# Peptides against a protein of PDB entry 6EJA: the designs that were tried, part 66

Target 1, 276 residues: chain A of PDB entry 6EJA
Amino acid sequence: VEYMPANPVRIAFVLVVHGRASRQLQRMFKAIYHKDHFYYIHVDKRSNYLHRQVLQVSRQYSNVRVTPWRMATIWGGASLLSTYLQSMRDLLEMTDWPWDFFINLSAADYPIRTNDQLVAFLSRYRDMNFLKSHGRDNARFIRKQGLDRLFLECDAHMWRLGDRRIPEGIAVDGGSDWFLLNRRFVEYVTFSTDDLVTKMKQFYSYTLLPAESFFHTVLENSPHCDTMVDNNLRITNWNRKLGCKCQYKHIVDWCGCSPNDFKPQDFHRFQQTARP

## One batch from the design tools (peptide; aimed at target 1 W75 R160 G256)

Design b2_p30_3_s3 (made by RFdiffusion4, then SolubleMPNN; from b2_p30_3 with N8R K13N T15S E16D Y22F W25E)
Fold by OpenDDE base, seed 5:
Structure b2_p30_3_s3 (fold): chain B 276 residues (1-276), chain A 30 residues (1-30)
Amino acid sequence: as target 1 above (276 residues)
Amino acid sequence: SEEELRERMREANLSDEEIDFFLEEIKEEE
């Protein structure tokens, strides 16, 4: 028997897109579009063609908006987290969009679950946050993510400046940068002025691949820690290769070992930047 | 080859210790 929620959740889908994959994005968008949800799309500052295409889509639907601000993101860049955080703030300030969950997507993703399934599930667990952990040794995770290294995003490059220590008393966690967060937690992350949120925002502003760890770490160390579910539902099919990659050596002073690495097609865009 | 991979990692400004670590990680994922 299919569960029919009495008060179905409404989802804010945040799409962070770049490159020239307009057709792919269009297909993905059509697959995930529903009149009861909201779609907030950030297009990389350098992807003007894609931006124009996305604007065209946004004009056709009242529940689709494009960020008025645009960031130039790089592989592993801290700016990606900034993009999410700013989008969260924007979404919370949109009083005409009563969303219950925040879900991030990329143009390369494709939904593998139906809307009804997703809504039914989230409606049942509307007070939970879904973040998938790495499932391995935490020390090794910290090391491979370079969390004990200090990075600076500058001139379209992630510069490794040196070593750093994990803040005392903080349980660091992470894994997938695809997450489902309820509005309450997003509000906490956005507006809280407590020591945890403040310190973590600062810490992760100098972090490589921050989106893979920031929300996990904040949640697990917050008063909302009991709401964590170690599962992101795998609602999308990711066309990404697994393993460690160093193809972005010109952008990052590190090697990524994550299934969330950018695709080779993104490499050409990153090659436009050069080290001084 | 492993040597080619090491070279790529060096070009990414990794130390020998870090390279060894990542090579190990790659092997574990295979």
Scores: peptide ipSAE 0.279, ipTM 0.813, DockQ to the pose 0.617
OpenDDE base, seeds 1, 2, 3, 4: peptide ipSAE 0.010, 0.263, 0.216, 0.030; ipTM 0.334, 0.803, 0.762, 0.447; seeds 1, 3 fail the geometry check

Design b2_p30_3_s4 (made by RFdiffusion4, then SolubleMPNN; from b2_p30_3, 9 letters changed)
Fold by OpenDDE base, seed 3:
Structure b2_p30_3_s4 (fold): chain B 276 residues (1-276), chain A 30 residues (1-30)
Amino acid sequence: as target 1 above (276 residues)
Amino acid sequence: SLEELRQRMREAKLSDEEIDFFLEEVEEEE
């Protein structure tokens, strides 16, 4: 008997989608749709067909909205983080959408848990943030992610400009770009003017694959560090190619390797990380 | 293949050192 929480959490699902996979998106959407949740969809600026399809969906459901702004995102691009950050701001400004959690999804995702299971779990841990760390050598992770390298997104390309230093006093972490963040932390990331958030936003504006480490790093170095759970709950099945991905020169001056091998056993392991 | 990956890394303007590093990682993951 799944315990029905007295005050169930409401989720803002942020969907970042691109391409022409409308059927896949529709299937995913149907699978995750619930009247008590909210869906905010960003469609890549170049995906006009998909945008039209998504707009059609948004007109049918009051709890579905499409970003009025659209970014041209590339693999590994800093613009992806910008997309999330702007979406977070938008969602916080939507006073008619009382969401408790932020969850990012792509069209390639499919839920592996029921809504009831997800809601029950998050309602129990509503004060926590769920980010999966790479779980390996941090120095190696930094190198793999190119965090010690400076990148500039320009002309639909991530240009490698040179070396950079990680800010002193910052414990860099990262892993999965799939995260479950509570509203409180999202508010912090969005509106805080402290040195941490300010510096990290600047730092990650020149970072490759920023979404894989920005929120991890900010959270772990923030006053909210005690809310971190080293697990993203594997809410969705990622139909993406694992391993190292290299884009051609015209896209990215780097190669990215997935640091995360998700196993079913990881779902049951919740580790809270403390600030170093 | 690893060779194909190496080629893609070269196209991505990675240094030889970086390529070797990434290839080692791929080999470890396989």
Scores: peptide ipSAE 0.022, ipTM 0.512, DockQ to the pose 0.539
OpenDDE base, seeds 1, 2, 4, 5: peptide ipSAE 0.048, 0.023, 0.020, 0.099; ipTM 0.580, 0.413, 0.380, 0.655; seeds 1, 2, 5 fail the geometry check

Design b2_p30_4 (made by RFdiffusion4)
Pose (drawn by RFdiffusion4):
Structure b2_p30_4 (pose): chain A 276 residues (1-276), chain P 30 residues (1-30)
Amino acid sequence: as target 1 above (276 residues)
Amino acid sequence: DYSGDGETEPLPEEERERLAREYHRETYGE
């Protein structure tokens, strides 16, 4: 990531944010901002204070826009995938924004390498997609994720409605819902009317935590399957002893886990050279 | 790694609504 690329990638950052931490969001935005990238910010419908603050930012910079539509993106809700898919369509239709990669970030994310290094790395691997799979037993993953259950999002709640079959003829996979996807794959997901994309959009409209498997499943079974890199380029601070308290039991008909917040004792983790 | 941690019984309706309201206020500023 030391070299200087002659044709650097331009990155579309999609920020899916909620809550009250506007100053922290502004600090992270400062760290990731470059005039040659693009920023498309979705603010949860229920976070009006944060939305007003985001509007000030978008009014200041030409390469920053806010989604005019806003969803109540509850934990594990089917609406998160709807949010990503609509943002991808919007971004592809914005012809004045010639972006090469799609990177999703939340208000709780931070960069651990400089923009120069990120651009250099992605410029070398511009035809790859970066998704992290669970890598362990797939039947256990399907069960723990509830992928064989039917869910419906309404009234800001995920209702478990019954069982369903995993469709035959495709491999189902999943893992992290944080990823980096290139423009060519995003176009395929958005505009393809082939049997795989059409049926997976239907299947995942009624799925818990859809973003943790929709893009994996579509990519692995699509003509772009040979572009997958099993690494999302993220460090996620999972600590199961603390983060799996079924704390979202009132929002979804399921038990879930979330990553812990980093502390000072974790700083050495951001310097690991094992994987990019 | 991923977020799902298996099946559980749903909460009663009134209890669910009370906790959801508190959660939406504290997490989303609703």

Design b2_p30_4_s1 (made by RFdiffusion4, then SolubleMPNN; from b2_p30_4, 13 letters changed)
Fold by OpenDDE base, seed 1:
Structure b2_p30_4_s1 (fold): chain B 276 residues (1-276), chain A 30 residues (1-30)
Amino acid sequence: as target 1 above (276 residues)
Amino acid sequence: GQHGDGETEPLPEKERQELLEKYLKEVYGA
C-alpha cells in the first residue's frame, strides 16, 4: 500500500549526457519518463550525434526539452557545476513547468524507488533536500577530493594550480554528486546574493568534482540547513568493475573514481508504468 | 557518484595530449 498524496510533487529531471550512447539514454528515459514530470537534457557540446537523437525525442514530448546552450563537460570539471546551475536557472524561468524538485540522473546513479514511491515520499517531505554525505572522516574527504587544492579548467583538462584555503566559517561537506533538491533551495542557490552563495560559487568554480560538494556545503551553511536529509535515494553501481584506477589523469591532475553504468535490467528499480 | 581518490603527479604534456586525443576519439568519435 502506497500513500497517495493529494498534491503530488512534480519533478524536473535533469540529464547531463555525453558520448554516443543513444540507446542507453533511450532506455533510461523510458524507465524514468512520466507525463507529470519534466525532463531537461544537456548534451555535451562535442556529442553532436547524441544531440540530434535527443532533439528528436524532445520534439515528441511536450515535457522534454534540450538545453539551447551546450558545454564541453569533462570528467571532474568545474563546468559540470556550471551546467547544473545554469539548468536550474533555466528551469526556474520556465513558468510553464511547475516543478517542485530538481533531480539529476545518470547511467551510474539511479533512484531506488518506483515513481509512485518517489513521488509519495517527496510529496510528504517536499520541504526537505536530499544530499548523501560521504559518511567518513571529513578531513579525509577534503584531502581525497582535493578541496584544499586549486584547479583550473582549461583545454579539456583540470589543471592543479596549487593549494588553497577553505573559506573561513564554512563547514565543507559532500558525498554523492546526485541530489534531490526542492524548488525553494534551488531558488536560493540561483538568486541569492548573500555572502555564502557568492563565495561558494567562486570557490567551486576552481574545484574538482564540484557537484559532489557544492550543494552539500551551501545547504549546510545556509539558513536552509535544517532541511538537510542525508539520503539521495540513489544506488551507485560499483560492483562490476573497479572504478578507482586513477584512470582520468589525462583529464584531471588528480586521481578519481567512477562508478559503473547500470545494466538495462537495473532500470526496474525506478521503472514505472506510465512510460512513453 | 564519482569521487576523488587522492593526489597524483600530473602527466607529462606529451603523454597527456596523446591520451586526451584517444579519449576524445573514443568517447565522442572525433
Scores: peptide ipSAE 0.325, ipTM 0.851, DockQ to the pose 0.729
OpenDDE base, seeds 2, 3, 4, 5: peptide ipSAE 0.268, 0.268, 0.160, 0.277; ipTM 0.837, 0.817, 0.725, 0.829; seeds 3, 5 fail the geometry check

Design b2_p30_4_s2 (made by RFdiffusion4, then SolubleMPNN; from b2_p30_4, 11 letters changed)
Fold by OpenDDE base, seed 1:
Structure b2_p30_4_s2 (fold): chain B 276 residues (1-276), chain A 30 residues (1-30)
Amino acid sequence: as target 1 above (276 residues)
Amino acid sequence: GQHGDGETEPLPEEEREKLREEYLKEVFGA
């Protein structure tokens, strides 16, 4: 769908970055930057060089900010969800940034539309939330994700402590850890004191790869469940040759897989265009 | 996104720690 929206949505892009790949980040930023959107960047606590680079960027653009707090995140760590939740709270408290949608981005998953297409689409469906489900047997998903296992993040490791039960009455779902959430749902997740949100925040604080299922599960079990769209408008750069090799066993007590980062030439999938 | 692919036996402590340190050094420089 492509049309010129009368009231185009503005997007808060949240970037969680680490390491020393400043050039890669610069390329990605260039590919996704638009003056009408907002960019909130969290840099891993241990990535001081990258933090300095990101701060420099933030000084050049009024719609780019860096989190004043920094977490030491690990692959698959529960702290990633904490990072997103805190960033959501921060963004809601930024009254000078009237964003309509929350979108997380990484080098592994990118939107497959131009800025104009994305804005037009989201402007038409501004009341919806876009979360891509796994699209397979849910029981298998739970088992493979280890959702029925208790994990503790400590000392840059996700320790598997044992088994746990899914909370009663909760239908667990998940899939992609990249999502497009409208402001209303973000407000709900951030400020609701209902049993669902409270229990799920607690549950997922001990969850491996929490971002892959937290928002799905909360949304589907919430009063906002009818706003779910099983599509995150993303493409994942999976390399068939590499497959899954459980390459993170040194970080998590589980078999985990990750796609490859996109190359600069892949950024054409989310080309920024000038909006009238 | 990322995804889990099932249960595995945790690595022995010595191996885990070695790989952990290598990973941290590789990614963060320390």
Scores: peptide ipSAE 0.304, ipTM 0.856, DockQ to the pose 0.726
OpenDDE base, seeds 2, 3, 4, 5: peptide ipSAE 0.253, 0.285, 0.126, 0.278; ipTM 0.838, 0.852, 0.675, 0.843; seed 5 fails the geometry check

Design b2_p30_4_s3 (made by RFdiffusion4, then SolubleMPNN; from b2_p30_4, 12 letters changed)
Fold by OpenDDE base, seed 1:
Structure b2_p30_4_s3 (fold): chain B 276 residues (1-276), chain A 30 residues (1-30)
Amino acid sequence: as target 1 above (276 residues)
Amino acid sequence: GQHGDGDTEPLPEEEREKLRAEYLKEVFGA
């Protein structure tokens, strides 16, 4: 028996999209769309065709909006975090969108629950934040992620400038860059002027793959640390046979890997799958 | 999600720029 919440949470889905795969985006959108949720879509500055398509969709649905600002993002770029942070601010300023949770989506990671299951779950745990940790040696994670290295995003490249130290007193954590954050924590990240948030925003402005660890690190070192749940309710389409190929060396001065995008036929399967 | 997998030698500039250009063209159409 599925729990039916009396006051169901409403979700702000943030999509950061690029390229020309309008049909793929449309399929994904249809798979996740619900009238009670909100959809805020950022289209890469260079993806004009996609932007036009997304704008068309946004005009058809009152709960779909497109960012008026557009960034030129790259794989692993620090600008991705900036995109999320700005979108969070925008969403908090949208008083007509009473969302309770922030969820980012891509074709590489997909929710493994139905809408009803997701809403029921989040409604029950509305005070929690869901971030999946790497589950391995933290020191190794830091090294592999290059968190102790200084990167600069410039000219569509992540330049490795040298070494850096992790700020003293900060326990770094990370893992999946797909997260479910409650409004309260998003408010904290967006508006807090404490030393933690300030320092971490600065630190991660020079970080490779910042979204994989920024929110984890901030949360775990914040007064909200007790709200951490090591689960993002997502499944990654990782092809073990392919492994890591360091396929982004032309974009970042580091070895980076990405899972395969989900295919349209996978959406139905994932919508019906629940993690035990 | 994506993940880092450690240090690597940077590509030579010429190769990097070539691949970068191809990437941008492939992904963004320009």
Scores: peptide ipSAE 0.291, ipTM 0.842, DockQ to the pose 0.728
OpenDDE base, seeds 2, 3, 4, 5: peptide ipSAE 0.233, 0.272, 0.020, 0.256; ipTM 0.823, 0.835, 0.432, 0.821; seed 5 fails the geometry check

Design b2_p30_4_s4 (made by RFdiffusion4, then SolubleMPNN; from b2_p30_4, 12 letters changed)
Fold by OpenDDE base, seed 3:
Structure b2_p30_4_s4 (fold): chain B 276 residues (1-276), chain A 30 residues (1-30)
Amino acid sequence: as target 1 above (276 residues)
Amino acid sequence: GQHGDGETEPLPEEERKKLREEYLKEVFGA
């Protein structure tokens, strides 16, 4: 019997979707849907068909909403961070949605725990933030990610403009772009006017793959640094044998890699897979 | 789960444009 917390956390799931894969999204949604959670879906500005389909879903469930604003997002683009930050602000302003945790999801990565296990775990650690670090040499991480390079998102491309320095006194970290953040930290990121948040928002507006590093870096350098847990409770579908093919050179002036997409059968892992 | 794997030379403009158009067509239909 799974532990049932007396005051279970409620999760705001933020989905950032694009393309035309309406059926896949529907399957994923069914796999992760629960009446006690909240779902906030951003559809790429260019994905009108998908937007219409998502709107139809949102009309069927009171705890599902679609962003009224839509951004044109690209792989590795700085706009992805903007999407998350704006979604966070929106969710904080939704007083009728008392969520405790922010979780981003896509078809590329899933929680490795069942809903009950996830809720039980997060309810026990409701004051913590879950971000998975790369676990390697940090200098190498910076170089490989291109964090010491300046990028500009324009015309559906990430242009590499030149070199830049990491801000002095800032410990940069990163890893997975899948994170579980408590409401308190989201409030801090959204509303703080301190030098850290201000500078990092500016810095990461010119960063490739910003979601891989922004929240890690902000958290670890913030007064909330003691709330970090080096675990995102996610399952990654990555075939190491395939290696990196730099498959996004037409979108970004850098060598980028991504894991394999989940197959439809993998959707059941959210409901059935238990892993510490 | 994306990550960088180091610096590469940017694609030539013509090749970049071609691939971009193909990408946009594939993903968005136009």
Scores: peptide ipSAE 0.363, ipTM 0.891, DockQ to the pose 0.725
OpenDDE base, seeds 1, 2, 4, 5: peptide ipSAE 0.338, 0.314, 0.335, 0.332; ipTM 0.877, 0.869, 0.874, 0.877

Design b2_p30_5 (made by RFdiffusion4)
Pose (drawn by RFdiffusion4):
Order: C-alpha cells, then structure tokens, then sequence
Structure b2_p30_5 (pose): chain A 276 residues (1-276), chain P 30 residues (1-30)
C-alpha cells in the first residue's frame, strides 16, 4: 500500500448512522474525508437531532449528500438491506459521481489506515469484492442466523412468523455485513433481472439480519463469483462473553450479539500485519 | 395479498403475547 497509483479509485462511502454522537461522527468524517471521494449519509428516521447536524455537513461540501428517504433501521431489521439496495440505486443514478467502490460505515466505525493506503490498496484490486464469510459449519450458520425462519418487519419490530425452506440449487453463505463492493458488482445487484437476483431480493425481504448473507449468497452464485476476496478489511471487536446477552430480545424475535467497544489496551491490534 | 396475510399473522401473534426467544440459540455470525 506504499505506491502511488496513476488511476486512483474514487470511493462512495455510505454512512448508516443513528443516535446522538454527532461530534464523534464529525471526527470520523474528518479522518476519512477526501475531496475526490463521495459521501452519502443515511440517518435513522428516529434520530432527528443527528439528521439536523448531518445536514450542516452536507450543505458545506459538494461531495456530501444525505438520503432524502430515511428508514427506522432497527437491529437485525430487514430494512437495513432495503437501505443499502436503495442507496446503491441512488448512487448509480448519480452520474456526476464516478465512483469505483462502495464502502458502508456506521457512526461507530473508525479508519485504522490512512486514506492514501486505502486508495492504493483498492486501486490494485479494483475488480475484487471484499466480503468476510463465517468460514465454519454452514448448517450451524443457517440455524444460528435464523435463515430457515420467516421474519416480517413491521412496527419497528422483527416478527418471527414460521419456518421456510432454503432454496435448492444455490449455495447459501454469509458472515459480516461490513464490506467493500466494486461498482460492477453493485450494478449487477441493482439492475439484473436474472433468476438469482430477483429471487434473492424476495427471499431477503423477509429475512433477519439480511445484510449478513444476501451479498455473500448473490456474489457466490453469480457470474462475479471469481471476484470474491474472503476478507472485509475490517477488525470487528467481537467478545462473545460480553456481547451475546440476547439484548435485542424486545426488538427482534431472536437472540443476537454485537461487537464490544475498543479500549486503550486494544491499540496494538490496529498494527497487525497479518491481513489487510 | 401475501404481505397482508403476514401482517394478520403478526397481529395474531402480538395478541397472543408475542414470541419468546431462546437464549441458547443466540446468533453469532462466526
């Protein structure tokens, strides 16, 4: 990531944000901002204070826009995938924004490498997609995710409505819902009317945690399957002993886990050279 | 429609007190 690219990638950052931490969001935005990238910010419908603060930012910079539509993106909600898919369509239709990669971030994310290094890395691998799979037993993954269960999002709640079959003829996969996708794959997901994309959009409209598997499943079974890199370029601070308390039991008809917050003792982890 | 039928089922489940999740089957992506 040390070289200087002659044709650097321009990145569309999609920020899906909620809560009250506007100053922290502004600090992270400062760290990732470059005049040649683009920023498209979705603020949870329920976070009006944060939305007003985000509007000030978008009014200041030409390469920053806010989604005019806003969803209540509850934990594990089917609406998160809807949010990503609509944002991808919006971004592809914005012809004045010639972006090469799609990167999703939350208000709790932070860069651990400089923008120069990120651009250099992605410029070398511009035809790749970066998704992290669970890599373990797939039947256990399907069960623990509830992918063989039917869910419905209404009234800001994920309702478990019954069982369903895993469709035949495709491999189902999943893992992290943080990823980097190139423009070509995003176009395929958005505009393709082939049997895979159409049926997966339907299947995942009634799925818990859809973003953790929709893009994996579509990519692995699509004509772009040979572009997958099993690495999302993220460090996620999972600590199961603390983060799996079924804490979302009142929002979803399921038990879930979330990553822990980093502390000072974790700083050495951001210096690992093992994987990009 | 299919979605209307699912909404009726969700209303009926709510009237019955809702679904109680099992902690032993907690989700973890890895």
Amino acid sequence: as target 1 above (276 residues)
Amino acid sequence: SHREELLERAEELKEQGGFTPDPSNTHYPF

Design b2_p30_5_s1 (made by RFdiffusion4, then SolubleMPNN; from b2_p30_5, 14 letters changed)
Fold by OpenDDE base, seed 2:
Structure b2_p30_5_s1 (fold): chain B 276 residues (1-276), chain A 30 residues (1-30)
Amino acid sequence: as target 1 above (276 residues)
Amino acid sequence: SEDERLRERAAEIAAAGGVTPDPSEIYDPF
């Protein structure tokens, strides 16, 4: 059910972009832009042309900023997590940007729901975090993700160094690397000095595709575990549900769900009061 | 194992340093 919230949430969109897809990014940006939200854009260190284009956009809008730091990231690299974490820190330090939710995007994403629909939904569930789990055998997931393997990002390559053990007492989870996180949880991840956050940051600094598992794992093992919703409000198969031209086999994961799309399994998460 | 092979492939793809490939080639999170 959609409604006009009295206190609508404001979203910090973090865009991690690379390459030369300037026009695509521009189209996506126009589609998601709203004056009440915030946009923080990281451009790959190697993408200077795109960086110049993004800077031009940032100068036109007061709620658009570009990271002053730029990382050279590779697909699956641990540096992607570093990018998110640093962006989160930056956003929390921007006291003039009172955002309520963190949402990550790429240049390939495109919204399928209206801003009003998204805001209404998140405003209703502002205390929740939306992470989509893999929904399969967890042991298999660990193996397939290589979480029991040690990787090193160096010279634009992910080097497999050897085997490692999953930290004891940690329930590992993961799935989609697209998520919607509330400010409270982002604050926890950014500033907490507890053993969980500290160990996981270290662990995932040597992890392949860290964003697919880090936030899931931290959340589910944290005091915030009862805030997890097993849904990232994204649908991969646009053709099936919305008649879009995008195919599942392409990287297009920005499909917002309406409140009517909420699954019964998600409601179970609302009732959780203890760590798994 | 097949899983290890997939992870190795992922590392290779990552090393390409270009456009982010479809992660579904390695694992479908949905």
Scores: peptide ipSAE 0.023, ipTM 0.439, DockQ to the pose 0.137
OpenDDE base, seeds 1, 3, 4, 5: peptide ipSAE 0.022, 0.019, 0.018, 0.030; ipTM 0.525, 0.508, 0.438, 0.402; seeds 1, 5 fail the geometry check

Design b2_p30_5_s2 (made by RFdiffusion4, then SolubleMPNN; from b2_p30_5, 15 letters changed)
Fold by OpenDDE base, seed 1:
Structure b2_p30_5_s2 (fold): chain B 276 residues (1-276), chain A 30 residues (1-30)
Amino acid sequence: as target 1 above (276 residues)
Amino acid sequence: SEDEELRKKAAEIAAAGGVTPDPSERYDPF
């Protein structure tokens, strides 16, 4: 869908970045930058070089800000969810940034649609939330994802402490950790004191790769459940040859794949490795 | 531009069924 909306949505793009990949970040930033949107960037506490680079960018654009707080994040760490949640709170408290949608991005993902297409689409469906579900056997998903395992992030490691039970009455779901959330739902997640949000925040504070499941689970069990769209409007470079070697075992007591940065030459690989 | 090319490819992949990313593939190493 592409049209010129009368009241176009404005997007808060949240980027959680680490390492020294300044060029990749610049590429992504240029691809998604628009004057009518907002960009809130968190740089890993250990990535000082990148932080300096990002600060330089933020000084050049009034709609780009860097988190004044910085977390040390690890692959699979629960702290990533904390980063998103705190970013959401910050963005909601920024009264001078009237954003309508929250979108997280990394160099590993690429928007399918142009800015105009994306804005048109989201403007049409401004009351919806876009989360891509795994679409498979949920029990298997829970097992493979380790959702029934208790993890503790400590000393730059995700420690598996033991087994845990899924909270009663909760339908757990998950999929991509890249999502498009409307402001209303973000407000709910941020400020609600109901049992669902409270329990899920606690539950996922001990979860491996919590962003792949937290928002799905909260949304589907919330009063906002009817707003879910099983699509995040993005593709990810799942180069399994590079990303599925259990390379994070030294950091996490679990094995998993990680997406790779998109390069033009990677698209053919994506077609080969993408799941139907 | 590179962006246009990437978007075009993304669209092609989406049309072929690769619309959105799937969750990470995980397994218990122990």
Scores: peptide ipSAE 0.098, ipTM 0.596, DockQ to the pose 0.085
OpenDDE base, seeds 2, 3, 4, 5: peptide ipSAE 0.085, 0.089, 0.107, 0.095; ipTM 0.588, 0.473, 0.604, 0.491; seeds 2, 3, 4 fail the geometry check

Design b2_p30_5_s3 (made by RFdiffusion4, then SolubleMPNN; from b2_p30_5, 18 letters changed)
Fold by OpenDDE base, seed 2:
Structure b2_p30_5_s3 (fold): chain B 276 residues (1-276), chain A 30 residues (1-30)
Amino acid sequence: as target 1 above (276 residues)
Amino acid sequence: SADDALRAKAEAIRAAGGVVPDPSERYDPF
């Protein structure tokens, strides 16, 4: 028996897409589309054909919008984080879109669970944030991610400028760049003027693969740290022990566990990376 | 402009043989 939420969460899906994979995107979109959710699509500035296709889709659905701004995003670029942050701001300013969760997707994503399963799960745990950590030595992670190095995105490339220090007092964490964030945390990231958010936004403006660690780091060092769930409900992060199943190892997709399979006692985070 | 300064820095890094991650694939900087 599936859990039926009385007040189902509504999801803002942020799609960051590029290239010419319009057919794939269309298939993915059709698979994830629901009238109760919201879809905010950013098309790479260089992908004009795809942009036209996406605009056509957006005209057919009232809950689908395309970003009026477009960035030239590269896979490892800081601009990807900027895209997410700006999208978050836009979504928060859209008062006619009462979303509860933020989920990022690409054209390569594909749902392996039903919408009902995802909504049921998120509705049960609507106060939690789902980010998957690397689960290894944190110092090694920092080195491998180059977090102790300064990068500059320019001319569609990332340039190593030199060494830098991790801000003192900050416990850096990261892992997957796919996450499910509740509106409250998104509001915090978007509008907070505290030292943590301010410094991290600046720090990650010069970071390689920033989306893999920005939200993790901010969350775990924030007053919202207790809402961390070390699971992004993606294939690569699927915990069989929790009864969740995922398919298509070669692509990024979301699985969505049912409340029956994923229990509150399974919620945990890396204590060593979290603030006291 | 800020953009010009950034481009200049990028060019300098390239000229010096600095690390330039490939934006199309995963990069291990170290």
Scores: peptide ipSAE 0.018, ipTM 0.468, DockQ to the pose 0.203
OpenDDE base, seeds 1, 3, 4, 5: peptide ipSAE 0.011, 0.014, 0.010, 0.016; ipTM 0.526, 0.453, 0.409, 0.470; seed 3 fails the geometry check

